# Ledger of designs, part 8: peptides against a protein of PDB entry 5OOQ

Target 1, 227 residues: chain A of PDB entry 5OOQ
Amino acid sequence: YREDVRQVVTHPANALSFLQPGRLVEISVNGKDNYGWGAVVDFAKRINKRNPSAVYTDHESYIVNVVVNTMYIDSPVNLLKPFNPTLPEGIRPAEEGEKSICAVIPITLDSIKSIGNLRLYMPKDIRASGQKETVGKSLREVNRRFPDGIPVLDPVKNMKIEDEDFLKLMKKIDVLNTKLSSNPLTNSMRLEELYGKYSRKHDLHEDMKQLKRKISESQAVIQLDDL

## One batch from the design tools (peptide; made by RFdiffusion4, then SolubleMPNN)

Design b1_p26_2_s2
Fold by OpenDDE base, seed 5:
Structure b1_p26_2_s2 (fold): chain B 227 residues (1-227), chain A 26 residues (1-26)
Amino acid sequence: as target 1 above (227 residues)
Amino acid sequence: SIEELLKELEEEIAEELEELERLAKE
């Protein structure tokens, strides 16, 4: 059940609208390397320049850059390639008793275990000296404040994943992606079209969220003035 | 089709946005 929920939550159609800069996400790379809670830097559609016809599953079709503070200190972080979720050998979380450092790692949506209901301040230039460490300190502070765990977004209440049509769409997309994987060329063009639509949908959802927030804020101000 | 569903969702979202924009201007 938890895995089923995770699959729905981490689907691009649902997850991308909640992957704003600073969003906390719990990270498990390939189901084995648990980095704990990290903070989203940004995300981008996965593009294979060498093979434009490459077909990715929905959960592998986007790359999310995340700041983690649990990277093993002797990990070859210099070998990390931007927007390449295939991590070099030796890139791993620190084990108990090992020293850790802050790093930005590219992950797929499939590496997201959960999406938190919190956002950190994310510097505009995370690659600037000291910025990753600042985010790392913030992550430690959040973990300290929430010893029982960081609040997770409710798929229904917060993410509003109750739309049956949307769920049907997700299922259909998965089926299509599976079928597209069997025909790379047709799949690539269709995938690009679908993700273009997803991107637009995402933008619309973000705009809607912003407008709802503004309305709520305005109403709150009015209520406060009436008090 | 997925395209039809996406279009429907986009239209619904667009309608909701338009309504919200209208409400925000009042």
Scores: peptide ipSAE 0.017, ipTM 0.388, DockQ to the pose 0.015; fails the geometry check
Fold by OpenDDE base, seed 4:
Structure b1_p26_2_s2 (fold): chain B 227 residues (1-227), chain A 26 residues (1-26)
Amino acid sequence: as target 1 above (227 residues)
Amino acid sequence: SIEELLKELEEEIAEELEELERLAKE
């Protein structure tokens, strides 16, 4: 269901009107490279100059340039080409314990995990010296201010998506979230109870293995004495 | 659903615990 919502939200018909400069977006490239929250610089329709007849899916038909502050420091950022969403090898987010830098990366709409209900000030010339770092500092400050996560645009209330099937999907998600939230203690207690039962089962299984070993050792000793 | 998964897990754990308890009584 989450993926279905994402597909609708990130469709050009819905997303483009909310991709203003400075808009916060959560970025996941190829479902693996999570850059976290970045800020939109601009977007453009994808044009293949080498193959003008190239047909892209709706989610791949636009390129969004975004500032991220989680780029691995040794990534070959100089090889990044504006409006080319095919990232060079080695372009990745920093892992835990690695140093990161600010970079502008081109992504497709399919790489947007969520659209935030917040906009940063975006410098007019992001390529000017120090401007990416300024946006990077702003991103760090936003993350600090929202430890529970940056607010996401509501598809219905904010984005005004009125498709009936989508509304039904959202209602189902809300019902599920309500059920999960209404019994967090029951679910946590049940999980704790299940974990306790599993742990006990594991302990009993280990005890049985130890007992079987002792029996086998005792039988081996008896056989040696009878020999 | 998560509830169905939890129920299935609970049933599996219960069956295995019953089997272990039966083996321990033997």
Scores: peptide ipSAE 0.019, ipTM 0.423, DockQ to the pose 0.009; fails the geometry check
Fold by OpenDDE base, seed 2:
Structure b1_p26_2_s2 (fold): chain B 227 residues (1-227), chain A 26 residues (1-26)
Amino acid sequence: as target 1 above (227 residues)
Amino acid sequence: SIEELLKELEEEIAEELEELERLAKE
């Protein structure tokens, strides 16, 4: 059930509107490298320069740059490529007893374990000297203030996911995971298809809202000119 | 229109959900 909720929450249709600069996110890369809570710098749609026609899954279709303060000190951070979520070998969080440093790493939405209900102040130029460390200090302070864990966004109350189809989808995902499926692959493919459809619906809805706003603005200008 | 496309998508989602329900019962 938790994984199902995670899939829904981290879907672009839901997550992107909450990935503002400074948003806290809990990071797990490849399901094994737990960086803990980091802070969002920015995000961008994933583009393959070598293959512009490349199609990514919804959860891999965006790259999120995040500041972490748990990077192993001897990690080859200089080999990190901006907007490349395929991390170089040796990039890992510090283990117990190891020293850590602050770093900006590119991750996919699939690497987000949870989205926090807090935002840090994010410097405009995080790559400037000392800025990552400042965010790192802020992260430590937040962790200190929330010893029981950073509050997670509630999908319904905070994220206001009220779309009936979305809720139905979430329920169906839960049912599918609860019930032993004879063909997990088929079910997974169907779920991905539903996610895609929902994402498209969301995009269209946003486009509609933007158009309505533009129309309203235009009408307001006309009224002002007529006056 | 965008509204028509939204309705079409809603119908498609509904149909897919029904299929998922069927699969879940198997």
Scores: peptide ipSAE 0.017, ipTM 0.377, DockQ to the pose 0.014; fails the geometry check
Fold by OpenDDE base, seed 1:
Structure b1_p26_2_s2 (fold): chain B 227 residues (1-227), chain A 26 residues (1-26)
Amino acid sequence: as target 1 above (227 residues)
Amino acid sequence: SIEELLKELEEEIAEELEELERLAKE
């Protein structure tokens, strides 16, 4: 169920408005590489120049650039391509006892484990000498101040996700977590299906909003011409 | 229409949620 909540929280319709420069996000790449808390630099819609017809899932349709301070020192960071979330081999977080460095990595929304209720000051030019390290120091300080964990945005109170279906889902998740009476695999599959439908609903809703805006704009233009 | 599709999806989600609630009560 935590995964289901994560899917909703990290959906573009909900997440993008909270991915301002400096926003803290907890990063897990491919469900394996945990970079811990990083800071958002910026984000952009994913564009495949080689295959413009490529269709990405909602959670893979945006690239978020984040500063992390947990990159393994010997990682081939020079091979990182801006706005390419497919990380080169060897790009990984430092393990215990290994030295780490600061790096900017491109990730998808699917690599966001949680969104923090804190923002760091983000330099305008993060690529300038020493700027990544400055953010890295700030990240260390935040982790020091919050030994029990960085506060996470509340989906309802902070993110104001008021969708009735989501609220119902959250309630059901709470009930299921409490009862745990069913096979976890069955519940996970069903939740995934529900999330798929929910995601589709959101996509349709966004399409509808875009169409309404286009209609409104067209009507405004027509009114100007009649004047 | 997109609105009709949204309504259908909402109904499907509601039905599935009800089923999940039923399963959670067993």
Scores: peptide ipSAE 0.017, ipTM 0.371, DockQ to the pose 0.014; fails the geometry check

Design b1_p26_3_s1
Fold by OpenDDE base, seed 4:
Structure b1_p26_3_s1 (fold): chain B 227 residues (1-227), chain A 26 residues (1-26)
Amino acid sequence: as target 1 above (227 residues)
Amino acid sequence: EEEELRSKIHELTDEELEELLKKAKE
């Protein structure tokens, strides 16, 4: 269901009006490379100069340039081409313990996990020296201010998606999330509590068994002495 | 006689545990 919602939200008919400069978006390239939250620079319709007759899917028909602050420091960022979503080999986010740098990467709409309900002030010329780093600092500050996560645009309330099937989907997800938030945490806490109680009961049973064994051994020794 | 008593105590303890587990599930 989450993927279905993502497909609707990231469709050009819905997403493009919210991809203003500075809009925060959560980025996952090819479903593997998670860059986290980045800031939109601009977007354009995808044009293949080599093959003008190329037909792209709706989600691949636009390219969004985004500033990320999670690029691996040794990534060949100099090989990045604006409006080319085919990233060079070695372009990846920094892993745990690796140093990261700021970079502008071109992505498709399909690489957007979520659209944030926040916009950063974007420099007029992001290509100017030091401007990417300024945006990177702003991204770090936003992440610091929202430790529980950056607020996501509500597809219905904010994006005004009024499709009936989508509304039904959103209601189902809301019910599931309510059940998943109320029941799994309560159920996981209850399961953890039940497991804790079970573990304690097991430990108590083992302790009782050991004590009974010790008593039995002591009685056996006494019987051997009385024999 | 002591082995029989031990066996009975062990059986009673397991039955008591099962009853406690049943009561905890109810």
Scores: peptide ipSAE 0.000, ipTM 0.287, DockQ to the pose 0.006; fails the geometry check
Fold by OpenDDE base, seed 2:
Structure b1_p26_3_s1 (fold): chain B 227 residues (1-227), chain A 26 residues (1-26)
Amino acid sequence: as target 1 above (227 residues)
Amino acid sequence: EEEELRSKIHELTDEELEELLKKAKE
């Protein structure tokens, strides 16, 4: 059920307006590489210069650059290509007992596990020497401050997702959480159906994309002005 | 140093988020 919610939350129509610089996001790449909470640098529409006709799924159509502080120290970070979400072999988070470093990695929306209701004040030039480490220290402080986990954006209260099918999905999840169902599989199928309906209704149109980007940019400017 | 780090963290309240969204849509 959490996956169904994640699919909706990370859809470009919903997520992009909340991917302001400094926004905390929980990152899982390829379903196995958990980097934990990172901070958004920026995002851009995914463009394949070699194949301009390439069509990406909604969740793969944008690249989000994020600062993580959990990169394995011996990872070939020099092979990272900006705006290429296909990470080189060996790029992985540090395991327990391994040393980690800060890195900026490009990810797709599909690699976002959750969006936090918290932002970091981001340096103007994250690529400058020492700036990634500054963000890394801030990330450590956040984790210390929130030992029970960083607060996640509420899809309804915070993100204002008002789609009827999504609301039905959320209500159903709530009911399932409160009432143990004897047939969780059937209920899961129904949730997937509801998500499917939502997805069909909310195709990412160009106008919507532009609006969400504008919102994101405006929020970023406000944040910068508050610095 | 801890105080400096805390100053770099901004937790958004529901009200603050609503205000930001409103301003961004105008």
Scores: peptide ipSAE 0.042, ipTM 0.514, DockQ to the pose 0.503; fails the geometry check
Fold by OpenDDE base, seed 1:
Structure b1_p26_3_s1 (fold): chain B 227 residues (1-227), chain A 26 residues (1-26)
Amino acid sequence: as target 1 above (227 residues)
Amino acid sequence: EEEELRSKIHELTDEELEELLKKAKE
């Protein structure tokens, strides 16, 4: 059920509105490489120049660039290609006892484990020397400030996901948590049907440009109010 | 240095989140 929730939360129709520069997201690449909490730089629709006819799933149709401070120091970060979420071999988080560095990695929406309710003030040019490290220091401070974990956005209250099937799913999860019943609900909601509803409601291609503009405008307003 | 780092961290309020959603729907 947690995976089902994650699939709905990370769907472009829901997630993109909350992926402003500086937004904290918890990152797990391919379900294996946990980078912890990183900061969003930007996102773009995934375009395959070599195969323009390539069709991606909704969760793989966007690339999110994120700053992480947990990259293994000996990872071949120089082989990272912008807008290519297929990471080179050797790109991995540092294990216990290993040294880490800050890096910008391209990920898909499917690599987002959770979206935090925190946003960092990001440098204007994250690619400039020393800027990634500055963000890395901020990420360390966040982890220090929130030892019990970074607050995660509530899908219903904060993200306003009001789909009836999703609400039913959330209620079921709540009931399971209260009943201590370890019985995994066998009936996985047909996520495909739920996703179909989201895909039909939003022409993601046309909505992206409009959404990016609106998000950018919203960011400007927030920055002005914080100042 | 810690104060400087704290100034770079912003926790979004419910109102700010609602504004983001409104702008996304427009």
Scores: peptide ipSAE 0.322, ipTM 0.843, DockQ to the pose 0.618; fails the geometry check
Fold by OpenDDE base, seed 3:
Structure b1_p26_3_s1 (fold): chain B 227 residues (1-227), chain A 26 residues (1-26)
Amino acid sequence: as target 1 above (227 residues)
Amino acid sequence: EEEELRSKIHELTDEELEELLKKAKE
């Protein structure tokens, strides 16, 4: 169920309106490299200059630049290419006992494990000397304040995902978690249908995106200074 | 019994699900 919910939450139609500068996101690259919680810098539609006709999946169609404070110190960060989510060999999180540094990495939406209900104040020029480290300090402070984990956006209450099939899925999850002690049944087939609805209705997608942006802007944003 | 319950939940309407959730909280 968690993966099913993640697929819906990280779809461009739902996620992009909540990827404002400073938004906290939990990052896992290729299902193996866990960077923990990072802060969004910006995002852009993925463009391949060498192959302009390249078609990407929905979850790979955007690049999100994020600040992380868990980069292994000896990683070849100088080889990172802006807006290229294919990370060079050796780019990885620090393991236990290893030293880490702050870095800006480009990721796809598929690398987002969760979206936090918290934003940091972001410097205007994150690439200026010392600015990444400032964000890194803020990330450490947030983790200190939330020892039980950073609060995650509620897909229904906060993100206003109102798809009928998704709501039904969420209700089923709640019932199963309450009544069943075993692993809940995944509804992957229904999720595929939901994605089909989002992809086929391009005009509706754009309208929904604009509406969700307006809603998100009016919603209360928890910031570090509010804690 | 658990398998039967899972099958029943899969076929439940939104109204039936809400009723079950209400009973589970009491």
Scores: peptide ipSAE 0.000, ipTM 0.254, DockQ to the pose 0.015

Design b1_p26_3_s2
Fold by OpenDDE base, seed 5:
Structure b1_p26_3_s2 (fold): chain B 227 residues (1-227), chain A 26 residues (1-26)
Amino acid sequence: as target 1 above (227 residues)
Amino acid sequence: EEEELRSKIIELTDEELQELLEEYAK
């Protein structure tokens, strides 16, 4: 369900109005490179100069430039091409124990994990000397102030997404969360055991259904041959 | 692991979740 919510939230129809300069966004590139929270510089519609007729998915149709403060220090940041979301090899976040630097990277909407309910002051000229580092300091300060995590925009209350199917999804998630919180299933080990048992039972049930279907089909064929 | 499990539980239908909860209560 989280992925379904993310798909709706990061859709251009919903996300673009909240990608103002300074907006905090949580960034995951290709599902493997987690840069953490960055700040939006700007965005633009993706244009392929080599293939003007190129059709992109909705989530790949825009490029968002973001400041991150978690870029690995030895990353080839000079090879970054503006508005090219295909990052050069070696562009990655710093791992534990590695030093990081501030960088501006172009990402697609699909690389946004969440949109924060906070905006930083964004310098008018982020390319000017020291400006990225200033934003980086601000990002560190925000992370310090929110040790439990940066507040995420509420899709309904803040983003005012009114899609009926989405609202139903959100309601379902709330119900599930309530049920899970009220249940002593707070013990992850017990929940895992229960899920394991349920999964096995479900698989067995499906196998039985398939077997019954095969038997019925075989009997039907026999009856047809006797006709 | 807990997040993965939560994600799997969220993917269950209401009926499947109810069955899981009933089995847990036994």
Scores: peptide ipSAE 0.025, ipTM 0.477, DockQ to the pose 0.016; fails the geometry check
Fold by OpenDDE base, seed 1:
Structure b1_p26_3_s2 (fold): chain B 227 residues (1-227), chain A 26 residues (1-26)
Amino acid sequence: as target 1 above (227 residues)
Amino acid sequence: EEEELRSKIIELTDEELQELLEEYAK
């Protein structure tokens, strides 16, 4: 059920509006490489220049650039290609006892484990010398402030996901927390139905541009109010 | 240094999130 919720939350129709610069996201690449909490730099529609006819799933159709402070120090970060979520061999988080560095990595929406209810003030040019490290320090401070975990966006209360089937799913999860009652297959079928509802037959690239504009405008307003 | 780092952290309220969503919906 948690995976089902994650699939809905990380769907472009829901996630993109919450991927403003500085948004904290919990990152797990390929279900094995846990980078912990990182900060969103930006996102873009995934385009395959070599195969323009390539069709990606909804969760693989966007690339999110994130700053992490848990990259293994000896990882070949110089081989990272912008907007290429297929990470080179050796790119991995530091294990216990290993040293880590800050890096910007491109990930898909499917690599987002959770979306936090926190944002960082991001440098204007994250690629400038020392800027990633600044964000890294901020990430450490956040983790220090929230020893029990960074607060996660509530799909219903915060993200305002009002899909009836999703609400039913959430209720089932609540029930399961008290009672063991549901078959993973049934949940999978419902998830597919939800995906069908969220699937849009339109130019996602244009939608992304409009979304980015609106996000930027909203961010500016929030920053002005905090000042 | 900690105070400087604290100033870089933004906690979004539900109201702020709602405003953001409303703006996106326009």
Scores: peptide ipSAE 0.053, ipTM 0.553, DockQ to the pose 0.557; fails the geometry check
Fold by OpenDDE base, seed 3:
Structure b1_p26_3_s2 (fold): chain B 227 residues (1-227), chain A 26 residues (1-26)
Amino acid sequence: as target 1 above (227 residues)
Amino acid sequence: EEEELRSKIIELTDEELQELLEEYAK
């Protein structure tokens, strides 16, 4: 359900009006490289100069340039190209114990995990010496001020998403959250044990399904040979 | 840890959640 919400929130029809300079966004590139919260520089419609007829999905049709302060220090940041979301090899966030630097990276809408309900002051010329570091300092300060997390835009109250199906989805999520919070399952120890048992059962069930599928496929092949 | 567990539960489908709840009720 979280992914479904993210897909709606990050759709161009909803997200672009909130991607003003300085807007905080939580960034995950290719579902593996988590840069944390960054600040929007600008965005533009994705244009392929080499293939003007290229068609992109809605979530890949725009490029957002963002300042991050979690770039690995030895990343080849000099190879970054504005508005090119195909990041060079070696571009990654710093791991634990590694030093990080500030960088401007181009991302797609699909790389936005969350949109924050905060904006930083964004310098007019982010490419000027020291400007990205200034934004980086501001990002650190915001994270310090919000130890429990940066507030996320409410899809309904703030973003004014009024799609009926989306509202139903949100209501369902709220109901589930309420049930989970009110249920003794919220006892972390019991929930962990139950989830562990469920996960094991689920894995076994999936294995059984796969086995049944293989058996059915083999039987289907045999039936075709008997014909 | 609790937040991580909540996140995992939220990722469950309705059917999976129902199965989990049924198992809990047992």
Scores: peptide ipSAE 0.025, ipTM 0.446, DockQ to the pose 0.017; fails the geometry check
Fold by OpenDDE base, seed 4:
Structure b1_p26_3_s2 (fold): chain B 227 residues (1-227), chain A 26 residues (1-26)
Amino acid sequence: as target 1 above (227 residues)
Amino acid sequence: EEEELRSKIIELTDEELQELLEEYAK
């Protein structure tokens, strides 16, 4: 479910209009390298100079340059190439106990975990000395101000996504959240119990349908033998 | 575990969700 929502939100038709300079985005490269929240510098349509006829998926068709403040200090950041999302070996976020630095990394839309409902001031020349660090300080300040997490754009209310299937999905989430919030007895344990009951009921119905089908098939075979 | 259950519930069809809600209402 979360992945399905992410796929819709990060689709170019929906995401690009919200990737203004300074927009906060949560970054996960290749599903393993979590850089946390970064700030958008710019984006461009992906162009392969080596193979101009290359066709990319929608989620890989744009490159977003983002400032992160969680880059491992010994990462080969000097090997980073703007608008090249194929990151050099060794480019990774700092782990616990490791020192981090600020860096600008090129990512695809597929590397965006979420889009924040906040924008930082983005310097006009991020390559100028000290500018990345300034953005990095701002990122730290934002994280300090939002200890429970940076607010995420609402796909329907803020992003105005109107896909019918997506709206149905979001409606289901809202219904579930409302029910869980309105009843103090509805906690994780209660939800497990309810799901268990549902699952058992579903299994029984499926078993009954299968048995009925088998009976019908057997009767059909008998009728064929009478012919 | 709760997040996993929520994900499973969200994957339900409208009819299946209705059945679950009916069980909740009991």
Scores: peptide ipSAE 0.024, ipTM 0.461, DockQ to the pose 0.016

